# Ledger of designs, part 150: peptides against a protein of PDB entry 3OGK

Target 1, 307 residues: chain A of PDB entry 3OGK
Amino acid sequence: ATPDRLSRRFPNLRSLKLKGKPRAAMFNLIPENWGGYVTPWVTEISNNLRQLKSVHFRRMIVSDLDLDRLAKARADDLETLKLDKCSGFTTDGLLSIVTHCRKIKTLLMEESSFSEKDGKWLHELAQHNTSLEVLNFYMTEFAKISPKDLETIARNCRSLVSVKVGDFEILELVGFFKAAANLEEFCGGSLNEDIGMPEKYMNLVFPRKLCRLGLSYMGPNEMPILFPFAAQIRKLDLLYALLETEDHCTLIQKCPNLEVLETRNVIGDRGLEVLAQYCKQLKRLRIERGADEQGMEDEEGLVSQRG

## One batch from the design tools (peptide; made by RFdiffusion4, then SolubleMPNN)

Design b1_p22_6_s2 (from b1_p22_6, 10 letters changed)
Fold by OpenDDE base, seed 3:
Structure b1_p22_6_s2 (fold): chain B 307 residues (1-307), chain A 22 residues (1-22)
Amino acid sequence: as target 1 above (307 residues)
Amino acid sequence: AEEEKKLKEIIEKRLAERAAAE
């Protein structure tokens, strides 16, 4: 489809999702005004899609200029922006979005590649937004943002229910967790094992409604921090946990209400058996073949069933 | 353990690659 055809057919469009082609093909086969670049779409949004409030770009090239144009065109009408596996922008583009779209509810940059200039975008978001419900920069590299701004966002955004972050030391997020009273989902962070302090994370207090969780680098020593509310857990992301097969078994047994599990093939047949035995409400299972495992099992995929 | 350390490094690398590749 072309942007022009879209606006003519759906002038009152409220939600748009665009998917680009794989990066390897984009540079050689896709002109700037076609496919992988959001520019022509942003132009069309600005001119003809006056009711659009949700934009999702997946695997597309997005420039700061594109973001700036989008931000100014939609302003406080923009409720959702997802830059999913996108590239080409800097934190200046993000700053423009949060500056002009002060009523944004969902902001996602998961797995996007960008140039980080500063942490101003998160600070601006913290200072002016009270509407945020979902913040997701999972699997990104932000080194210049402050966990204090994240805490401020949690304090000011009463409807904040899902936050996925990059490499924050979990202990730096204590204030965030305390402030995020309605948080249901958290992914990311960084757990760092300390041989001299095995109980380093044991006193972490998670939001009371937390039920979807994925702590990066969680090992067997840190895993017990979940036990007090394991029965409440509905979704686990263990893709980046440091759990072996037996650790999986231990945790899964404590999560009888688990509905979604994402993990690596390290779960093994034993883990799957335990999962089947204890998690009767399981709806979705993702097993990724990890490069960290040398096994012959190519069990990569998504299994979904009604439960 | 050393194995866990290696795995962590691999995971970190994977995270970085995923963020950069898309």
Scores: peptide ipSAE 0.027, ipTM 0.682, DockQ to the pose 0.025
Fold by OpenDDE base, seed 5:
Structure b1_p22_6_s2 (fold): chain B 307 residues (1-307), chain A 22 residues (1-22)
Amino acid sequence: as target 1 above (307 residues)
Amino acid sequence: AEEEKKLKEIIEKRLAERAAAE
């Protein structure tokens, strides 16, 4: 589809999702005017799609100029921006978005690649946004953002329910977790093994409503921190956990209300048996093969009690 | 520790590859 064709047919479009080609071929095989670059779409949004409040770009090339144009065109009417596995922008583009779109509810840049200039975008978001519900920069590398800004966001955004982050040290997020009283989902962070202090995470307090969780590098020593609320866990992302088969079994049997599990093939047949035995509400199972040895291969299975 | 390091390296490599494609 072309931007102009879409706008002519749907001038009152509220939500737009664009999908580019797979990342491996994105830059070489997609011309600018054929769904690889968002530029023509942003131009069309600015000119003709004046009701658009939700934008989702997946595997697209997005420049700072594109983000700036989008931000200024939609301003506080923009409620959702998802840069899903996108590339081509810097944190300056993100800054423009959060500066101009101060009522944004969902900001996602999961698995996007970008150049990090500074942490101003998160600071600006923290200083001025009170509407945020979903913040997701999972599987990204931010080195210049502050966990204090994340805490401020949690304090100011009463409707904040889902936060996914990169490699923040979990202990630096204690203030965030305390402030994020309504948080239901958290993914990311970094648990770092400390031989000298094996229980350094044992006193970590999570938000009371937390039910969707994925802690990066969680090992068997850290796993017990989940036990007090394991019964309320609905979704687990164990893709980047450091759990062996038996550890999986231990955790799974404590999560009888688990609906979604994402993990690696280390779960094994034994883990799957335990999963079937204890997690009767399971709806989705995703297993990554070889993630801890070589690359990641996705194998997703859907489990339905309805057959 | 070794497993953690390996997994982290894999993640970082994947992220770097995506960044390099820009």
Scores: peptide ipSAE 0.025, ipTM 0.660, DockQ to the pose 0.030
Fold by OpenDDE base, seed 1:
Structure b1_p22_6_s2 (fold): chain B 307 residues (1-307), chain A 22 residues (1-22)
Amino acid sequence: as target 1 above (307 residues)
Amino acid sequence: AEEEKKLKEIIEKRLAERAAAE
């Protein structure tokens, strides 16, 4: 469907999801001549979709101007913005969103490619937002944002339940974890091995409700930090963990309530057997294929989902 | 392919066990 057709058919549309690379079945939904740009859709949103509160762009080209227009058009009515694997914008666009959409509940930029100009967008979000529930810039690289702003967000947004971040040193997030009392999900960060301080992470205190977790670069030395609450873990992202087969077995045995596992083929047959034995609640399994010794690959392996 | 087959077998076994327990 074209934007104009959509607005004519659904003038009271509240949620919109657009995919830049549609499946064969979706070719008739997105005009090919638009090249994956959100611009015509943002124009239509601004003019005719006055009830729209949730926008999800996947694999689309998004400019700062597009974000600015969207922000101003929807303002505090915008509750969800997901820039999923998008490109073409800078942090100025994000700044516009958080400046004008002060009631935003979900902000996602996962795996998006953007130009980072400054950290103002996160600071602005920290200063003015109290509604945030989900913040996700997983698999992104921000060098200019402050973990202090993330802590402020956690303090001010009492409904914050899911946060996925990039390459923050985990120790810099101690204040964040302390403040994020209702946090259920955390992914990302960076665990950095220090030979001189092998127990540098042992005193980390995670939010009490944390049950969905993915710590980047977690190795066998850091893995024990999960053991005190492993029984409450329901989702585990090990895609970027530095765990071998035996480490997987060790951890999986401690997570009897695991429902979702994402990992690499390093889990091996042995790990899968252990998983089958100990994780009877497992409903989704993602195995990324690739040789660990050759680096991380983006090729998806097997996906199983029951519920 | 072999890895996939093994995984499927494990999953099927697990599902069967769960179904039997329900």
Scores: peptide ipSAE 0.009, ipTM 0.444, DockQ to the pose 0.019
Fold by OpenDDE base, seed 2:
Structure b1_p22_6_s2 (fold): chain B 307 residues (1-307), chain A 22 residues (1-22)
Amino acid sequence: as target 1 above (307 residues)
Amino acid sequence: AEEEKKLKEIIEKRLAERAAAE
């Protein structure tokens, strides 16, 4: 469908989702006429789709100019923006969005590729937004944003229920977790093993309502931090955890209310048996095949001696 | 520790590849 046809047929459209071609095709000299650019759609939104509250771009090329135009056109009427696996913008574009769309509830840029100029966009969001419910920049590379701004967002946005982040050191998020009283979902962060401090994370306090969780680089030494609320866990993302088959078995046994599990093939048949035995509420299971499977399959038989 | 480091590197590489490919 062309943008012009959409606005003529649906002038009162509230939600729009556009899917582009896979990114691999985007690195080639994409002709300007390629359906992967959001520009013609943003133009149409700005001119004719005045009731649009939710925009989801998936695998699209999005420029800072596109974001600026969208931000100014929709302003406080924009409730949801999802830049899902998009590219072509910088943090200046994000700054424009959060500056003009002060009542945004959902901001997602999961797996998007962008140029990071500064952390001003998150700071601006922290200073002015009180409506945010979902913040998701999972699997992104932000190096210039501040955990303190994330804490401020948690303090000011009382309806904040889901936050997914990149590689923040988890200990830097202690203030965030304390402030995020209504948080139900957290994914990302970075757990860093310290052989000299095995209890480094044992005093970490999670939000009381937390039930959907995915901690990056969580190993068997860090896993016990989940045990006090494991019975409350309904969704686990273990795709980026450093757990072996036996570790999976240990954790799964403690999560009787688990509904969704995402993990790698390392769970094995044994882990699946334990899952079937202890997790009677399970609704969805995702097992990804990883290149790491070749290395871990050989270890199933070797009791890894702690050496 | 070395195995964990290796696995971490693999995961980081996969994250980067996914970010580039999707």
Scores: peptide ipSAE 0.042, ipTM 0.725, DockQ to the pose 0.029; fails the geometry check

Design b1_p22_6_s3 (from b1_p22_6, 12 letters changed)
Fold by OpenDDE base, seed 1:
Structure b1_p22_6_s3 (fold): chain B 307 residues (1-307), chain A 22 residues (1-22)
Amino acid sequence: as target 1 above (307 residues)
Amino acid sequence: DEEKKKLEEIIKKRLEELKKKK
């Protein structure tokens, strides 16, 4: 559909999801001149979609001007913005969003490519937002944002349930975890081994409701930090963990309520056997082949149609 | 229950395929 056709048919549209790179089987449904730019859609949103509260752009080109226009057009009515694998914007665009959309509940820029100018966007979010439920900049690199702002967000946003971050040192997030009392999901961070302090992470206190977790660079030495609450874990993201096959087996055995597992081929046959044996509630399994792993090319993840 | 069964079947199939490749 074209932006104008959509608005004519659905002037009261509340949620919009656009995909810039559709699957090959769907190409016949996409106009030949589809460039993947959000600009014409943002224009249409601004002019004609006055009830739109949720926007999801996937694999699209998004400029700061687009974000600024969207922010000003929807203001506090915008509850969800997902920039999923998008490109073309800077942190100035994000700043505009959080400045004008102060009641935003979901902000996602997972796997997006952007130019980082400063950390003001996160600071602004921390200073003014109390509505945030989901914050996701997983698989991104922000060097200029402060973990203190994340802590402030956790303190002020009582409904914050899911946070996915980039390369924060986990120890810098201690304050965040203490403040995020209702957090159910956390992904990202960075675990860094220290030969001189092998137990530096052993005293980490996670939110009591945490049940969906993915810690980047978690190795077998850090894995025990999960054991006290492993029974309540429902989702594990091990794609970026540093676990071998046996480590997978060890962890999986401790997670009988696991519903979703994402991991690499390193899980192996043995890991799959253990998974089948101990995780009877498993609904989704994603297995990716890592470049560092030798294994079967055909190991694809299973995604539940109902999940 | 249906999803669980499907997943179990997929896992089983994968395990069988892996065993054949060894």
Scores: peptide ipSAE 0.019, ipTM 0.576, DockQ to the pose 0.026; fails the geometry check
Fold by OpenDDE base, seed 2:
Formats: structure tokens, sequence, C-alpha cells
Structure b1_p22_6_s3 (fold): chain B 307 residues (1-307), chain A 22 residues (1-22)
């Protein structure tokens, strides 16, 4: 479909999702005519799609100019922007979005590749937004953003229910968790084991409504921090946890209301048996091949059934 | 995919480190 045909057919379009080509094709070698650029779509949105409130770009090339044009064209009418696995922009583009779209509810940059110039975009978001429900920059690297801005967002956005972040030290997010009273989902962060401080995370307090969780680099020493609320957990993302088969079994047994599990092959047949025994409400199971497959001598850690 | 691959490498490295400590 071409942008012009879309606007003619659907002038009152409220939600647009565009899927580009796989990332491997999104190099400078891609001719402009391959449809990987959002530019013609942003032009069409700006000119003809005046009711559009939700935009989702997946695997597309997005420039700062595209983001600036989109931001100015939609302003406070833009409720959702998802830059899913996109590339080509910098944090200046993000700054334009949060500056002009002050009522945005969902902002996602998950797995996007961008140039980080500064942390101003998150600061601006913290200073002016009170509408955020979902903030997601999972699987990204930000070195210049402040956890204090994230805390401010949590304090100001009462409807904030889902936050996924990059590699913030979890202890730097204590203030954020305290402020995020309605948070239901958290993914990311960084748990860093300190041999000299085995109880480093034992006093970590999570939001009371937290039920969807994925802590990066969570090992068996940190896992007990989940036990007080494990019964309320409905979704676990263990893709980036450092849990062995036995650890999976231990955690799964404590999560009888688990509906969604994402993990690696390390769960093994034993872990799957435990899952079947204790998690009767399980709806979705995702098992990925992990980097740990090469090193586990434990025969029990291999999933024998390709399901 | 690139960030995922990077994280996978980090995880692998960490797992190796943990195995050495046990």
Amino acid sequence: as target 1 above (307 residues)
Amino acid sequence: DEEKKKLEEIIKKRLEELKKKK
C-alpha cells in the first residue's frame, strides 16, 4: 500500500502500524524505493491523517526530521508512538516528540538503534508529561539519562503501568519503584552481584501491583527478592536472567498464577515438568536458544521436545 | 537483533564467570 492510497481510503484513521523489511536489509545499501523509510508516511500523516493518534513503526528507518515533523503535526493528539526495532534517529528526535506531544501515553523505542546525544528527552518528558501509561526502551543502551527523571515520571504519571528500561542499576531505581504506585510491569535494569555484599538487593521494595516482571541478570542469589510476591506474578521474562534449571524449578513452584513465561533452553525438561505441575493457568510459553547452551554439561538442562 | 546479540554475549560472559565462582 502507498501512503496516498491509505489516506484516500481511510481519512479517519486513528491507528497506523507499518512494518519494514528485516534489519539485515536496513543498511545504507537499501534504495529509498524499498519502503523502509517512514518519510513518505510521515508526510502523509502530517497532511491527510488528522485523526491519527497511534503510530507504530516496526523495522523502519526513522530520521530526526521525520520525528520532528510527526511531533509538530500531531502534537497533543499523539497518544502512542512505537519505534519498534527502528534506526536512523538520535535522541534529538526523541526530544522533539516529548516536547511537542505532551499528552503521549505510550512511548516505545524497544530494540531500536539510535545515536545518544544527551538525556534531555527523558528530562523533558519528566518535566511536562502526566499522561504516560507505558514507557519502553527495553533492549537499548542509554548512558546519559538519569534515574531521577524516571522517578519524576513515576511521581507525575499516575496511570503509569508498564516500564521497560535498559541497564539501570536496580538500586538506582529504588526511588522510582517507590513512586510508581500503580506499576504492573517492569522489565530490564541490571542486577550486579557483589561477592562482598550478598544481601545487596534484599531490601528492594517493588510496587504492590507488580505482576509482570523481567529483571536482567537476575541470578539465584537475587531471585529470593521475588518470593514475597511470587504468587501474584502472571508474567515472567527470564530470557536475560542467570538462572539454572534448579533455579527455574524453585521460582516456578512459587508462581502458581503464572500465565506467560519467556525463558531459555536452560529450563530443561525438568523445568517444564515443574511448570506443568504448578502453573495451571499458563497461556504462553516461549523458549529461546540461549548463549548458555554451549556450556551446560547438565543433560537435564536441554529441552528434548521442540514445541 | 544487534542489541539482543550483544546482551547474549554479555549473558554468556556472566554465566561463565558464575561457573568459575562455583
Scores: peptide ipSAE 0.082, ipTM 0.728, DockQ to the pose 0.030
Fold by OpenDDE base, seed 4:
Structure b1_p22_6_s3 (fold): chain B 307 residues (1-307), chain A 22 residues (1-22)
Amino acid sequence: as target 1 above (307 residues)
Amino acid sequence: DEEKKKLEEIIKKRLEELKKKK
């Protein structure tokens, strides 16, 4: 579909999702350049899609200019922007978005590749946004953003329910967790072992409503921090955890209400047995192969309960 | 420490792969 055809057919479009590369492109089966640029779409949005409030670009090339145009065109009407596995922009583009779209509710740039110039975009978001519900820059590399800005966002955005971050030291997020009273989902961060402080993370207090969680680099020593609220956990992302099979079994047994599990093949048959035994509400299971096994086939095992 | 490094490498590799595919 061409942008012009879309606007002609759906001038009152409120939500747009564009996929630049099919999943098959991950396997080099499809040329990389197929529909990859958002520019013509942003132009069309700016000119003809005046009711658009939600934009989702997946695996597309997005420039700062594209983001700037989009930001200015939609301004406070933009509620959702998802840059899902996109590339080509810098943090200047993000700054433009948060500067002009002050009522944005969902901002996602998960697995996007970009050039980081500074942390101003997050600071600007922290200073001016009170509407944010979902912030997701999971699996990204931000080195210049401040955890204090994240804390400010949590304090100011009362409807903040989901936050996924990159490589923040978890202890730097203590203030964030205290402020994020309504947070239901958290993914990312970084747990760093300290031989001299084995209980480094034991005093970490999570938001009371937290039920979807994925802590990066969580090992068996850190895992107990989840035990006090494990029964309320509905989703676990263990893809980047440092848990062995037995650790999986231990944790799974404590999560009877688990609905979604994402993990690596380290869970093993034993872990799957435990999962089947204790997690009767499981809806989705994703098992990725570890780096040591050639052929990361994302076997999305839909555990359909044949009831 | 070794396991963490390994995982960090995995994540880094994944990120690099993601960058290459874009």
Scores: peptide ipSAE 0.226, ipTM 0.820, DockQ to the pose 0.031
Fold by OpenDDE base, seed 3:
Structure b1_p22_6_s3 (fold): chain B 307 residues (1-307), chain A 22 residues (1-22)
Amino acid sequence: as target 1 above (307 residues)
Amino acid sequence: DEEKKKLEEIIKKRLEELKKKK
């Protein structure tokens, strides 16, 4: 549907999700000249969708001007913004969002491509937001943001339950983990092996409610940090872990309540057997290609217990 | 096409980093 048609039919729309590349079945619903730009939708949101509180753009082109217009139009009414695999914006656009949308609860830019100018957007978020529940910039490259701002967010946002980050050294997030008392999900970070200090991460204290986890570059030496709470783990993201087949088996055996597993083909048939044996509550399994092969969403193996 | 390429680059870079740490 066109933006105008949507607003006329649903003037009280609260949630909007747009995909830049529609599936073949949806092709007839989007004008050919739409090009995947959010601009016409942002215009319509600004003018006619005054009840909209949740916006999800997936695989769309988003400019800083689009973000600025959206931010000013929705202001504190905007609760959710997801820039999912989007491109075309800079951190200035993010700054506009967090500056004007002070009550935003969900901010996602996972796998988005952007130009990083500075870390001001995260700092502004840390200084003024107390509403955040979900922060997700997983699979992004932010080099200019501060882990201290993340800690401040955790301290100020008591409802913060899910945080996914880029390549922060995990030890720099100790303060964040201590502050994030209600955190249930964490993904990302960076574990760095130090042969000279094998217990580098052994004293990490995770939030007590943590049950969905994906630590980037977690190897067999770091894996034991999960063992104290492995029984409460419901979701594991091992896509970017450095675990071999046997390591998978070891970890899986300790996670009897696992519901969702995302991993690479390194799990192998043996790992799948162990998974079937020990994880009776498993609902979803995603297996991607190994590190030497680029895995796209369309090439992912998905097993669901609902099928 | 450009959007897909950018995404692929992100994933590729991440995978490359994974290889380096292995």
Scores: peptide ipSAE 0.107, ipTM 0.712, DockQ to the pose 0.041

Design b1_p22_6_s4 (from b1_p22_6, 9 letters changed)
Fold by OpenDDE base, seed 4:
Structure b1_p22_6_s4 (fold): chain B 307 residues (1-307), chain A 22 residues (1-22)
Amino acid sequence: as target 1 above (307 residues)
Amino acid sequence: AEKEEKLKKIIEEVLEKRKKEE
């Protein structure tokens, strides 16, 4: 498909999702430019797709100029931008998006590779946006953004329901969690062991509606922080948790309403058995192969409910 | 530091396997 053909066929298109290069290209195994530049598409969007409010680029090359053009072309009409596993841009491009698209509801940069110049984009978002519902920069490395801006976003965006972040120290997000009263999903953060303060996380207060969760670096010592609301959990992302097989079993037993589980093969046969026994509402299971237990094949998909 | 290194290893392994599968 070509951009011009798209606009001719669908001049009133409201949502566009483009998929570019395969994952292998992200690791330089395939030429990075393989059908991957968004530039011609952004040009077409700017010129001919005037009703477009949702854009999803997956595994594409996106420049700051592309983002700037898109931002200016769609402005407050842009409600959703997903830069899913994209590359080629800097935080300047993000700044342009949040500066010009003041009513954006969904902003995603999950697993994207970029050059971080500063934290201005998040600050700008915090200062001016009140519409945000989904913020996702999961599996990214932002070192120059402020958790205080995230807190401000939570205070100002009352419809904020899903936030996925990078390696923020969880304790720095206390204010965020307090402000994010309607938050249903949180992923990311960083749980850091402190020998001198083993209970440092035990008093964390999570949003009352939180039911989809993935805490990075969560080990067995931190896992108990979930127990008070484990029965409320419907989705767990344990892919980046530091739980062993037995820890999985312990946690799973406490989550009878679990519908989606994402984890590593460390869950093992025992964990799967426990999952089947206690999680009767499970709909989807994703198992990634990590540097953990051997013998478990990768599984991803729908899981039938077992009685 | 220990957790970070452990997770780093895990992530690297996951990513490496993904590359091989695609």
Scores: peptide ipSAE 0.236, ipTM 0.832, DockQ to the pose 0.038
Fold by OpenDDE base, seed 1:
Structure b1_p22_6_s4 (fold): chain B 307 residues (1-307), chain A 22 residues (1-22)
Amino acid sequence: as target 1 above (307 residues)
Amino acid sequence: AEKEEKLKKIIEEVLEKRKKEE
């Protein structure tokens, strides 16, 4: 498909998803000669797709200029922007988005590669947005953003239900968790061992509605912090947890309402047996291959659906 | 530090394998 063809056929298009580097078995929306750049699409959006409120770019090249043009063209009409595994932009581009799109509800840049200039974009978002429902910069590296801004976002955005972050120290997010009263999903953060304070996370309070969770660096020592609400957990992302096979078994047994599990092959045959035994509502299982000493041979990136 | 290094290695392997599949 080409931008021109799309706008001619669907001038009132409200949602657009583009994949720059699709898998061989998937539909290719971008001609090879375009190199996966969003520029021609942003131009078309600006000129001809004036009702577009949702944009999802996957594995595409996105420049700051592209983001700036998109931001100005859609302004408060833009409700969703997903930069999924994209590259080529800096935090200046993000700043433009949040500055001009004051009513954005979903902002995602998961696994995107970018140059970080400052933390102004998150600060601007915190200062002016009250509409945010989903914020996702999972598996990114932001060193210049403030957890205080994240807390402010939680306080001001009462519809905030899903937040995925990079490597924030979890203790720095205490204020965020207290403010995010309607949060249902949280992924990321950083759990760090402290020899002098082994119980430093034991009193961590999570939002009451939290049911989809993935804590990075979570080991068996930190895992018990989930036990008080483990029966409430519907989705677990253990891809970046530091759990062995037996740890998986321990946790899974405590999550009888688990519907989605994402983990590594370290779960092993034993973990799968326990999963089958205790998690009767499981709908989706994703197993990735990791550098684990313990594990099982399975298809990389395996997704199984039940029901 | 040890956890970070371990996880970094895990992530690297996961990402490398994904690149080969796509």
Scores: peptide ipSAE 0.241, ipTM 0.833, DockQ to the pose 0.031
Fold by OpenDDE base, seed 5:
Structure b1_p22_6_s4 (fold): chain B 307 residues (1-307), chain A 22 residues (1-22)
Amino acid sequence: as target 1 above (307 residues)
Amino acid sequence: AEKEEKLKKIIEEVLEKRKKEE
């Protein structure tokens, strides 16, 4: 589809999702005619799609200029922006978005590649937004953003229900967790082992409604921090956890209400058996092939309850 | 340290595979 055809057919379009080429092509200069650039779409949005409130770019090339144009064109009408596995922008583009779109509810840049200039975008978001529901920069490398800004966002955005972050030290997020009273989902962070302080994470207080979780670098020593609320966990992302097969078994047994599990092939046949035994509400299982010693093929399966 | 390095390698491999498949 071409941008001009879309606007002519659907002038009142509220939601747009564009998918680019697979990442293998993103490392090479994708010709403009292959639809890898969002520029022509942003132009069309700016000119003709005046009711658009949700934009999702997946595997697209997005420039700061594109983001700036989009931000100014939609302003407070923009409720959702997802830069899903995109590239080509810097934090200046993000700053433009949060500056002009002050009522944004969903901001996602998961697995996007960008140049980080500063942490101003998150600070600006913290200072002016009270509408945010979903913030997701999972699997990104921000080094210049402040956990204090994340805490401020949690205090100011009472509808904040899902936050996925990069490599923040979990202890730096204590204030965030205390402030995020309605948070249901958290992914990311960094759990760092300290031989001199093995229990440094045991006093972490998670939001009371937390039921979707993925802690990066979580090993068997840190895993017990989940046990007090394991029964309320509905989604678990173990893709970036340091759990062996037996650790999976231990944790899964404590999560009888688990609906979604994402993990690596390290779960093994034994883990799958335990999963089947204890997690009767399981709806989705994703197994990724990692550099684990036990080879299991990648299987994405929807588990339908044959009642 | 060894576990962390192992995980980093796992993560890198997973991400690389995703880049190739997606």
Scores: peptide ipSAE 0.248, ipTM 0.844, DockQ to the pose 0.031; fails the geometry check
Fold by OpenDDE base, seed 2:
Structure b1_p22_6_s4 (fold): chain B 307 residues (1-307), chain A 22 residues (1-22)
Amino acid sequence: as target 1 above (307 residues)
Amino acid sequence: AEKEEKLKKIIEEVLEKRKKEE
């Protein structure tokens, strides 16, 4: 469908989702006409789709100018913006969005590639937004944003229920977790093992309603921090956890209400058996193939040498 | 430490593959 045809057919459109070509195509000399640019769509939105509240771009090229135009055109009417695996923009574009769209409820940049100029966009969001429900910059690399701004967002946005972040040290998010009283979902962060301080994370307090969780770099030493509320966990993302098969078995046994599990092939047949035995409410299972098999062979060899 | 580093590398590879395939 062309943008012009869309507006003529659906002038009262409230939600738009556009899917581009796979990212592999973005690095090749992309002809201007391959349909991967959001520019013509943003133009159409600005001119003819005045009731649009939700925009989802997946695998699209998005410029700062596109974001600026979208922000100014929709302003406080924009409730949802998802830049899903997009590229071509900088944090200036994000700043424009949060500056002009002060009532945005969902802001997603998951797996997007962008140039980071500063952390002003998150600061601006923290200073002016009270409507945010979902914030997701999972699997992104931000080095210039402040955990304090995330805490401020949690304090000001009472309906904040889902937050997915990049590589924040989890201890820097203590204030955020205390402020995010209604948070149900958290993914990301960074758990950093300290051999000299094994109880580094044992006093971490999570939001009381937390039931969807994915902690990056969580190993068996950190895993016990979940045990006090494991029975309330409904969704678990272990894709970026440092858990072996036995660790999976241990954790799964403690999550009888688990509905969604995402993990790697390291769960193994044994983990799947345990899952079937203890998680009777399981609805979705995602197993991604990782290079875990190569790691297991080396570990068996190392254990045999130390024994 | 070596085990953790190895697993970290595996995770990074998974992430990179995911970025390329999707």
Scores: peptide ipSAE 0.209, ipTM 0.835, DockQ to the pose 0.030; fails the geometry check

